# Designs tried in a protein design run: peptides against a protein of PDB entry 3ZN8. Part 92

Target 1, 125 residues: chain A of PDB entry 3ZN8
Amino acid sequence: LEEYDKIQKKMEDVMEGKGKLTLRDVYAQIIALRKMGPLSKVLQHIPGLGIMLPTPSEDQLKIGEEKIRRWLAALNSMTYKELENPNIIDKSRMRRIAEGSGLEVEEVRELLEWYNNMNRLLKMV

## One batch from the design tools (peptide; made by RFdiffusion4, then SolubleMPNN)

Design b2_p25_4_s1 (from b2_p25_4, 12 letters changed)
Fold by OpenDDE base, seed 1:
Structure b2_p25_4_s1 (fold): chain B 125 residues (1-125), chain A 25 residues (1-25)
Amino acid sequence: as target 1 above (125 residues)
Amino acid sequence: SEEEERRRRALLELIREFEQEELKK
């Protein structure tokens, strides 16, 4: 199907970030983080975290790792245009992403809200 | 499977969205 091929191309073109933080950048960071090992190991390498936050239990670390895995599934279900311009993701797109990733729409919304908050913070710095 | 059905529905919706975008051009 010509339409199918076009969709595949849109999903495969994710290679370069824009001058601002995008979900493509988030994706790249998650991949880099996973290469470092389990979330528990990553957190151990963050200086001062133990001073700022209570030491998370093993169960809490597993929950966090599962959340990241779920977000990665959502990101893998997005097109290049959506990753580069998350603001175009409307309710229809969120539902598609959720269904494609096996997540609830609310989880996709949570990811987008997190991204928006992070992007706002970075613009203030 | 249930997972295959979810993926199928998602793909159909994406195709529909693409067609709508093309019609707007």
Scores: peptide ipSAE 0.128, ipTM 0.574, DockQ to the pose 0.017
Fold by OpenDDE base, seed 4:
Structure b2_p25_4_s1 (fold): chain B 125 residues (1-125), chain A 25 residues (1-25)
Amino acid sequence: as target 1 above (125 residues)
Amino acid sequence: SEEEERRRRALLELIREFEQEELKK
């Protein structure tokens, strides 16, 4: 719970322009979420989410959990500098990460694209 | 095997990247 709060504070700081979201932060979030339990349990702890978003089916939750697990594998294959500065990840690094994690290069690209989108969204809020 | 070769290349690239990162410090 304490770790989760730290991560939330970090996200708030980024939203306020006081920091930068990194893949290290993403990694920490994934770990914190996993400690909370399955996605179904996590979603149950978010008040109002069920009102704003349709409740995912069990199959959709499983797919989401698998995707997160695969992204975690990619993150575990990154260097500290890559985690702190994802913008340095070129095609060669992306290939290495994919090979090291047993993922397709496209999956690593998807993770990076997701990160970039999230970073942009946080800066807009 | 092709898989072993890919793993070998990945490891060599990783080592090179670490070395380059140290040189930038």
Scores: peptide ipSAE 0.118, ipTM 0.583, DockQ to the pose 0.017; fails the geometry check
Fold by OpenDDE base, seed 2:
Structure b2_p25_4_s1 (fold): chain B 125 residues (1-125), chain A 25 residues (1-25)
Amino acid sequence: as target 1 above (125 residues)
Amino acid sequence: SEEEERRRRALLELIREFEQEELKK
């Protein structure tokens, strides 16, 4: 229990890194977003956007929230080294993360693919 | 259950890897 608590405490201390986007940064961003509440509500407070953007249905928001919760579970099942260097996550690590988080391996793969795509986009900017 | 056992094993592996990472620091 103490060892698990240490892992949890370490994960709770995960904040934005410097320079390269890591899964640690992703974790911090998700936590920040959750503190702000539903993104849809935040967007609604931006003048002009509420008129131009279709408001997501409540169901779509719930689906998105559930997906974020699953991703958080996956992130909380990663080691610090994996969070800092997601590229080291092989099939074995991915399976461990999935099993630890109660997710399908495909869901973990989706998270990693999303991360890779975001990292590529950031390099283009 | 078999699922609980798999999750338990995954947690033990995570702890082991975490400890190894801390020792390398």
Scores: peptide ipSAE 0.115, ipTM 0.568, DockQ to the pose 0.018
Fold by OpenDDE base, seed 3:
Structure b2_p25_4_s1 (fold): chain B 125 residues (1-125), chain A 25 residues (1-25)
Amino acid sequence: as target 1 above (125 residues)
Amino acid sequence: SEEEERRRRALLELIREFEQEELKK
């Protein structure tokens, strides 16, 4: 619970331009959310933080949980420098991360694209 | 397998990068 509050404060600071959201923050958030229980329970309390539509079906929830699991594998295959500065991740780094995590390069790219979109949205608020 | 070898090489590269980051401190 304490970790969750820290993450929320960090997100608020980023939205106010007081900081930058990193993949380390994303990792911490995912871990904190998983400790709260399944995605269905998490999404009930945090509308809009889901990777699926606001009212996902049971199948969509399963897909989302699998996606999160795969993203965690990718994050666990990154260096600290990459987690703090995702913009340095080039094709070579993406390949290394993908191969190390057992993912396709496209899946790693998807994670990075999601991060970039999220970061842009936070800066616009 | 070829896939396992690629994963092994990726891990070695990760370790090398980590060591280089530590050396810069």
Scores: peptide ipSAE 0.126, ipTM 0.586, DockQ to the pose 0.018

Design b2_p25_4_s3 (from b2_p25_4, 13 letters changed)
Fold by OpenDDE base, seed 3:
Structure b2_p25_4_s3 (fold): chain B 125 residues (1-125), chain A 25 residues (1-25)
Amino acid sequence: as target 1 above (125 residues)
Amino acid sequence: SEREEERRRALLELIQKFREEELRK
């Protein structure tokens, strides 16, 4: 329950322009979601989230779970500085992260693009 | 704005639903 309270406070701060969404926040949210299981169905009601979420299809469930695992691998390969300030991640950093996580560079870029889109969306609320 | 407040309330409601479902595990 404590993690949900932290998420709530963070989201409120971002919504009020008193903070920013970081990749560390994303990491925390993903971990929380993995613990929830069926709670992931609530996320589908959040516009623009853009993550493959659990669907009625078993195959799609597997795809979504794999995508989450891959993103976690990428996040686990980032430095604290990168997690807190994703804008510093250049081509060299992306390559390192990709190699460390066993991902393609394009997959890391996709994660960063998703993050940027989410951050913009939250600031527009 | 009123619109911003409505969006905030919706987000808080979703978070609350997460808490409730977690307690049911």
Scores: peptide ipSAE 0.045, ipTM 0.433, DockQ to the pose 0.089
Fold by OpenDDE base, seed 4:
Structure b2_p25_4_s3 (fold): chain B 125 residues (1-125), chain A 25 residues (1-25)
Amino acid sequence: as target 1 above (125 residues)
Amino acid sequence: SEREEERRRALLELIQKFREEELRK
C-alpha cells in the first residue's frame, strides 16, 4: 500500500498543480505495476469491474508487456536530468537513448509523446 | 509469489477504498 500511496499522491499533486510528472515517476509506476503482475489479473479481482472490463487476450497482454519492457529499456538509457526534465530530450538525445536501449527512435518518440499526453491530461483533470 | 499477492491485495484495497469514496459522494 505504501508504494501505491506514494504514486497516487504524486499523481494527485500533479493534478493539483503541485509539481510535475517526470519520467522518473513513470518509471516508478511501471515498476510498481510490474510488481503487481498483469493489471488484468488485478482488475479481475475487483468485484464487478472484472465482468465489465473486457479481458485482453493473452496475446494482447504479451504485446503490452513487451512494449512496457521496451519503454523501461529506454528509461534505463536516460540520464537523471532527462528523467527529471524530459523536455530537454532533443533529437540528438533521443537518438542516443534509442541506440543505448536497442530501440528505434520512433519508439522513444512514442514514449515521450505518451508522457507528454499523460502530463497534459493530469494537468487538465 | 506471496510478495506479489500482497502487493495485489494492497492495490485492490486501494482501489476499493477509492470506489467506496466515490460512491459516497
Scores: peptide ipSAE 0.058, ipTM 0.446, DockQ to the pose 0.043
Fold by OpenDDE base, seed 5:
Structure b2_p25_4_s3 (fold): chain B 125 residues (1-125), chain A 25 residues (1-25)
Amino acid sequence: as target 1 above (125 residues)
Amino acid sequence: SEREEERRRALLELIQKFREEELRK
């Protein structure tokens, strides 16, 4: 619960423009989610969403889990400085991260793009 | 487990709060 409270506070701070979402935050969230199980199951308990969100097939869950696993590998290959300030990740760093995680550079780029998009969205809220 | 359920509740609360904030803007 303490971890979730921290995440909540962080999210609130970001939404209020008092902070920024970092990849460290993303990492923490992923770890928390993995302990809880598939997010989709949680979302299904939200009124209205259970109707709108189809239950993912087992295959879809596996695909999602694999993607998260890859992202975790990438995150684990980042330096603390990179996790806190993802904007410093240039092509050289991206290549290093990819090599360290056994991923393609494009997969690392995808993660960063996702992060950037999420961060932008949060700042717009 | 009870711990898992507590985490789920916490996450649901977080999501709900996030939605509420989005709706206010």
Scores: peptide ipSAE 0.053, ipTM 0.463, DockQ to the pose 0.057; fails the geometry check
Fold by OpenDDE base, seed 1:
Structure b2_p25_4_s3 (fold): chain B 125 residues (1-125), chain A 25 residues (1-25)
Amino acid sequence: as target 1 above (125 residues)
Amino acid sequence: SEREEERRRALLELIQKFREEELRK
């Protein structure tokens, strides 16, 4: 519960422009989410969405889990400085991270793009 | 488990707060 409170406060700070979302925050969120179980179960409890959203098949859940596992590998291959300041990750760093995590550079780029989009979205909300 | 349920509730509350804030702006 304390972990979620911390995540909530961090998200609120970012939304209010009092802070920034980092990849360290993303890492913490992913770990917390994995401990909670399938996100689909959470979405089903949202009023109005449970009726509209089909429950993911077991195969879809596995695909999602594999993607998250790969992202965690990438995050584990980053330095503390990169986790705190993802904007410093250039092509050279991205290649190193990919090689260290056993991923393609495109997969690391996808993670960073997702992060950037999420950060922009949170500031807009 | 009870712990998982508590985490689920916390996440749902967070999502709800984000939605409310978005609708308010």
Scores: peptide ipSAE 0.064, ipTM 0.450, DockQ to the pose 0.056

Design b2_p25_4_s4 (from b2_p25_4, 17 letters changed)
Fold by OpenDDE base, seed 1:
Structure b2_p25_4_s4 (fold): chain B 125 residues (1-125), chain A 25 residues (1-25)
Amino acid sequence: as target 1 above (125 residues)
Amino acid sequence: DRERQERLRALLELIEKFRLEELKK
């Protein structure tokens, strides 16, 4: 519950323009999400919303868990400066991160693309 | 508070949708 509140507060701050979503925030959210389970379960804890979102299949969850594990490896291979300012991550940095995490450069790029998409979504809500 | 909760819900739904789309790739 404490982690949920932290995520909620951070998301609210970003949506209100009081903060910037960083990869450090993403890391914290991923860790919290793994503890809480699917976001659909998180939404069920929101009073009064009563909307049963479709839950991913067990196979989709397993694929997601592996993807998250790989992304965590990438995040763990980033410097503090990169986590706080993901936009500084160029091709050289991506390659270093990939090598350090045992991932392909494309997987690191995918994570960054995902982050950029999330940041855009935050601005739309 | 209610409006914030609704916005947060919408955000979480979008994130979940995005995650599902990524898993389907």
Scores: peptide ipSAE 0.051, ipTM 0.546, DockQ to the pose 0.311; fails the geometry check
Fold by OpenDDE base, seed 5:
Structure b2_p25_4_s4 (fold): chain B 125 residues (1-125), chain A 25 residues (1-25)
Amino acid sequence: as target 1 above (125 residues)
Amino acid sequence: DRERQERLRALLELIEKFRLEELKK
């Protein structure tokens, strides 16, 4: 519940233009979501905030878990500056992160692309 | 407060949808 409250507060700050979603926030969110499960499951336990959304099957969650594990390795190989400002990650930094995490450069690029897409979605809300 | 909560719910829904789409890949 504490991690959920942190995520909620951060999302509120972003919606109000008081904060920016960073890869550090993504890292924290991934950890929290692994503990709490899908957001729909978390929200259904909150009176008045319950929403009925499709939830992934256990098999889908298991498949996604491996990808998330790989992304966490990449995130753990980033510097604090990179986590706070992902836009500074150039080709040299991506290669270093990939080498440090045991990933292909393309996988690191995929993570960054995912982050950029997520950030665009947040700006549309 | 209600509008803020609705906006937050919409944001969380978008995040959840995006997460689901990524898990399907």
Scores: peptide ipSAE 0.034, ipTM 0.531, DockQ to the pose 0.289
Fold by OpenDDE base, seed 2:
Structure b2_p25_4_s4 (fold): chain B 125 residues (1-125), chain A 25 residues (1-25)
Amino acid sequence: as target 1 above (125 residues)
Amino acid sequence: DRERQERLRALLELIEKFRLEELKK
């Protein structure tokens, strides 16, 4: 719950234009999601914020967990500057991160694409 | 406060939706 509250506060700050979503924030979010499960389940326990969303199957959760573990490895292989400013990650940095995390370059690219999509979602709200 | 909570809920819903889409790939 504490991790969720931290994520909530950060998201509120971003929504108010007081900050930006970074890969550090993504890392924290991933950790929170692993501990609490799907956000839909978390929101169901929040008075007044309950929503009905499709829930992933157990198999989908397992696949997602493996993907998340890979992304965490990538994030752990990034420098502080890269975590704070993902836009500086060029092909050379991406390859280094991939090698350091034991991932394919494409997996690192996918993480960065996911991050960019999250930023787009923030602009939609 | 209420409007802020609604915005946050909407954001979390979008994130969850996106996550589900990624898991289906």
Scores: peptide ipSAE 0.043, ipTM 0.539, DockQ to the pose 0.315
Fold by OpenDDE base, seed 3:
Structure b2_p25_4_s4 (fold): chain B 125 residues (1-125), chain A 25 residues (1-25)
Amino acid sequence: as target 1 above (125 residues)
Amino acid sequence: DRERQERLRALLELIEKFRLEELKK
């Protein structure tokens, strides 16, 4: 609960332009989301709040869990500087991260693309 | 306040939507 509150506050700060979402924040969010499950389940318990988003199937949840596991491996292979400033991750760094995590370079690129998209979306809110 | 709660709700919904879209890829 405390971790969730910290993540929530961080996201609010980013929305207000008071901070930047980093890959460390992403890491914390991933861990928190794994503990809580889909946010849609949480929102479904709040009357009048939340659009009923389609709940992922069991197979989709398994695929998502595997993807998260792989992304955590990548994140664990990053330096502190990279986690704080993902924009410095070039092809050489991506290759190192991939090799260190046992992933393909394309999977590391996918994580970074996901992060960039998330960060862009947060700035639009 | 109610405005803050609404902004938070909107953010959470956006994150969930984004997460679901990524899982479909």
Scores: peptide ipSAE 0.034, ipTM 0.529, DockQ to the pose 0.334

Design b2_p25_5_s1 (from b2_p25_5, 17 letters changed)
Fold by OpenDDE base, seed 5:
Structure b2_p25_5_s1 (fold): chain B 125 residues (1-125), chain A 25 residues (1-25)
Amino acid sequence: as target 1 above (125 residues)
Amino acid sequence: EREKELDKRERELLLKLLQAKALKE
């Protein structure tokens, strides 16, 4: 609980422009959230999300869980420098990460794109 | 190359620490 709160505070600080979202932060958050149970339970704890977003089907939740698991594998294959500064991840690094995680390069790219988009969004808030 | 190896080791340690912290919630 305490570590989860620290992670949430970090995310809040990033949204307030007091920090930068890193993949390390993402990793920590995913681990913390996964401890809460299935993604469905996690989503239920996000205020307003159940009202604003259509409830995904159970199958979509399973797909999401698998996606997160795959992203964790990618994150576990990244170096500290990459986790802290994902912008250094070039094609060679992406390939290494993909190979190390058993993923396609495109999946690693998707994670990075998601991260970049999220980080941009958080900076605009 | 040596720097990359050191970075990997640091990462593994950090990840273990992060996991351990997450388990202590």
Scores: peptide ipSAE 0.103, ipTM 0.546, DockQ to the pose 0.031; fails the geometry check
Fold by OpenDDE base, seed 2:
Structure b2_p25_5_s1 (fold): chain B 125 residues (1-125), chain A 25 residues (1-25)
Amino acid sequence: as target 1 above (125 residues)
Amino acid sequence: EREKELDKRERELLLKLLQAKALKE
């Protein structure tokens, strides 16, 4: 409950323009989701999700879980300054993060692009 | 457009996952 309430409050603060979503917040969310168990089990317990979203195949769930695992590796390879302010991540930092996490540079770029898009979406609501 | 729709779905999924966690705890 405490982790959930902190994440919700942070999302509310960002939507109200009182805060910024950081990669530290993203990390906390991913960890919170992983504590719920496999994505397949989590999605099965969400009422109405099967109606609103095409129920991803078991294979699509596995692909999504693997992608999240890879992004966690990238996040674990970031410095505290990078997690708090992802905008400082240049090409050199991105390459270092990729090498440290065993990912392709493009996968790190995809994570950063996703973060930027998510942060924009949260500000528009 | 498709990327924005994916981002919206990911956001909605994240919110629903957080709600599901709150219901489980």
Scores: peptide ipSAE 0.092, ipTM 0.557, DockQ to the pose 0.146; fails the geometry check
Fold by OpenDDE base, seed 4:
Structure b2_p25_5_s1 (fold): chain B 125 residues (1-125), chain A 25 residues (1-25)
Amino acid sequence: as target 1 above (125 residues)
Amino acid sequence: EREKELDKRERELLLKLLQAKALKE
């Protein structure tokens, strides 16, 4: 719970224009969520989610969990500099990360695109 | 298509997690 609160504070700071969301923050968030149990249990703890979003099917939850596992493999294959500054990750770095994690380059690109979209979203709120 | 929907849901989930904690304070 303490780790999760630190992550939330970091997200709030970023929303206020203080600091920057990094892939290290993303990694910490994923680990904190996994400590809470299966993704299904995490989703159940989100107030209002069941009202605003259709409950994911069991198959969708499994797909999501596998995707998160693959992203963790990618993150574990990144250098500290890349985790702190994902914008330095070029095609050569993406290929290295993909090879090191056993992923396709497109999966690494997707993670980075997701990160960029989240970072834009947090700055707009 | 399913991946794009998962990505959208994941983004919405993160926002809702932030909002839900703000409401618990």
Scores: peptide ipSAE 0.083, ipTM 0.544, DockQ to the pose 0.310
Fold by OpenDDE base, seed 1:
Order: structure tokens, then sequence, then C-alpha cells
Structure b2_p25_5_s1 (fold): chain B 125 residues (1-125), chain A 25 residues (1-25)
């Protein structure tokens, strides 16, 4: 609970322009969410999701959990400098991260693209 | 203390990379 509150405060600070979201923050968020239990339970705590989105099937939840597990493997293969400043991750770094995590380079690229999209969304709020 | 933790992590990452390369050969 304390870790979750710290993450929420960090997100608020980023939305207020007092900082930037890093992959370290993403890692902390994923770990906090996993401590809450299965993705199904996490989704139940998001207000309005059950009303606006169809309830994901058990298969969709499993796919989501596998994707998160793969992203954690990638994050665990990043240097602290890369986690704090993901913009330094070039093609050579992506390949190293992929090899170190047992992922395809495309999967690492997908994670970075997701991160970039999240940062853009947070800056628009 | 933080510097020691950084060095440990960098070493672990290097070891993982070396292991992945060895498995690909």
Amino acid sequence: as target 1 above (125 residues)
Amino acid sequence: EREKELDKRERELLLKLLQAKALKE
C-alpha cells in the first residue's frame, strides 16, 4: 500500500511538470500491481474500466500477464542509466537488452514505444 | 552504498549477456 501511494504521488508530480516518468517508475508500478494479485483483481480497482471496457476473458488476462512478465525481464536487463533515461537506448542497447532477457528486439522496442506514449499522455494532462 | 549497488547490478547484467551469447554459439 505504501509503495502504491508513492507511485501515485510520482505520477501526480509528473502530471504537474515536477518530473518525468522513468522506466524505474514503470518497474515499481508493475511490481506494486503484481503484489495486489492477478491482473483481474487489479483491473477491478480501476474506476470506470468495468463500465467502459468489456470484461477481459481469462485468456486475455493470461496474455496480459505474460506480456508484463516479458517486460519485467527486459527491465531487469537494463542498466540504471537506461532505467532513469530511456532515451539513451539505441539499437545496440536494445539488442543487448533483448539478448540479456531472452526477448526479441521487437518486444523491447514495443516496451519503449509504450513508455514514450505514456510520457506523451502524462504531459498532455 | 549506492555506487556499490550500481556496480553489482552492472556486473550481473554483464554476466547475463555473456551467458546469452554462450548459449547462442
Scores: peptide ipSAE 0.279, ipTM 0.780, DockQ to the pose 0.018

Design b2_p25_5_s2 (from b2_p25_5, 18 letters changed)
Fold by OpenDDE base, seed 5:
Structure b2_p25_5_s2 (fold): chain B 125 residues (1-125), chain A 25 residues (1-25)
Amino acid sequence: as target 1 above (125 residues)
Amino acid sequence: DRERELDRRFQEDLLKLLVSKLKKE
């Protein structure tokens, strides 16, 4: 819970423009979210939102979990500098990370693309 | 689809934070 609270504070800081989301933050968040389960369950209990978030099927959750495990392997193969500043990850670094994690370079690229999309989203909030 | 799950979880957390902020207003 304490770790999750730290992540939430970091996310709040990023949303307020006081910080930047890093892959280290992403890593921590993934771990925390895996422990807590889907936040959609929490959101469903919030009165007045009226938004039924589609609950993924168990099979979709399993597929998602495998993808997350692969991304965690990639993250574990990154240096601290790369985790803090993902923008420095060039083709050479991506290849190293892929080789170290047993992933295809494209999968590492997908992770980085996802990260960039999240950063863009956070800047809009 | 698999990228979507991680994205979804991240978005859900953001939404939770947004809702929390809205409740304080």
Scores: peptide ipSAE 0.111, ipTM 0.604, DockQ to the pose 0.216
Fold by OpenDDE base, seed 1:
Structure b2_p25_5_s2 (fold): chain B 125 residues (1-125), chain A 25 residues (1-25)
Amino acid sequence: as target 1 above (125 residues)
Amino acid sequence: DRERELDRRFQEDLLKLLVSKLKKE
């Protein structure tokens, strides 16, 4: 519960231009989401939100969990500086992170691209 | 391998925030 509140506050700060999303924030979000499950289930219980959000199938959840596990391995292989400032991650750092996590360099690149897209999205909201 | 699950979850969090703000207004 406290973890969700921190994530919400961080997202608010980024949307207001008072902060930036980091990979530490991403890590915290992933951990919180794994503990509480899909947010769609929570939204379905909010009175007045008659929005029936489709729930992913069990198979889709398993695929998502595997992807999350791989990204967590990458995040655990990053330095503190990289987690706080992902923009410093160059090709050499990506290769090191990939080797340390047992991933392909392309998978690390995919994580960084996802992060960049989410960070841009938050700033536009 | 779906980059989509993390994207979906992130979007859900954003939607929750937006809805919460709209309800307070």
Scores: peptide ipSAE 0.103, ipTM 0.604, DockQ to the pose 0.218
Fold by OpenDDE base, seed 3:
Structure b2_p25_5_s2 (fold): chain B 125 residues (1-125), chain A 25 residues (1-25)
Amino acid sequence: as target 1 above (125 residues)
Amino acid sequence: DRERELDRRFQEDLLKLLVSKLKKE
C-alpha cells in the first residue's frame, strides 16, 4: 500500500508537469503490480500500461508475466544514471544491457520505446 | 569514483529486493 501511494503521487506529479517518469519509477510500478495482481489500481491510473501487462486470459497472462520478467532483467542491467535518464541510452548502452540481461537488443529497444510512449502520454494529459 | 560506488550499491539493493520478492512468490 505504501509503495502504491508513492507511485500514484509520482504519476500525479508527472501529469502536473512537476517531474518526469523514469525507468526507476517503471521498475517500482512493475514490482507493485506483481504484488497486487493484474487488477492493480496502478494499472487503472496509467493509460496504455494495461495493453502490455497480463490480461484476463491465461495465455495472455503468461505472455505478460514473461515480458515483465524480461523487462525486469533489462532494468536490473542498467546503471542508476540510465534508470534516471533513459534518454542517454544509445546503441552501445542498449547492446551492453541486452548482453547483461540475456535479451535481444530489440527487446531492450521495445522497453525504451514503451517508456518513451508512456512518458509522452503522461505529459499530454 | 563516488558516483560509480553509488551505482553499484543501488544495483545491489535492487538485486536484494528482487531476490527477496522472488523468494516470497
Scores: peptide ipSAE 0.028, ipTM 0.493, DockQ to the pose 0.026
Fold by OpenDDE base, seed 4:
Structure b2_p25_5_s2 (fold): chain B 125 residues (1-125), chain A 25 residues (1-25)
Amino acid sequence: as target 1 above (125 residues)
Amino acid sequence: DRERELDRRFQEDLLKLLVSKLKKE
């Protein structure tokens, strides 16, 4: 819970325009989320939100867990500099990360695209 | 489907934060 609170604070700071989301933050978030399970379960206890956030099926959760495991492998294959500044990850770095993680280069690209989308989303909130 | 789970979980975190802020206002 303490680790999760730190992640939440980081996200709040980014939403307030203080700092930036990094892949290190993403890694920490993924680990925390895996420990806590789907936050939809927590949100379902909030009156009025349970209807807006349906719980995914068990099969959907399994698929999601596999994707998370693959992305964690990619993150574990990145250098500290890459985690802090994902924008430095060029084609050569992507290939190295892919090879080191047992992923396709396209999967690494997908992770980076996801990161960029999330970073944009946080800045808009 | 591939990016959707991580997106969903991230969005859930954001929603939780937003709701928490709204409740404090």
Scores: peptide ipSAE 0.113, ipTM 0.603, DockQ to the pose 0.217

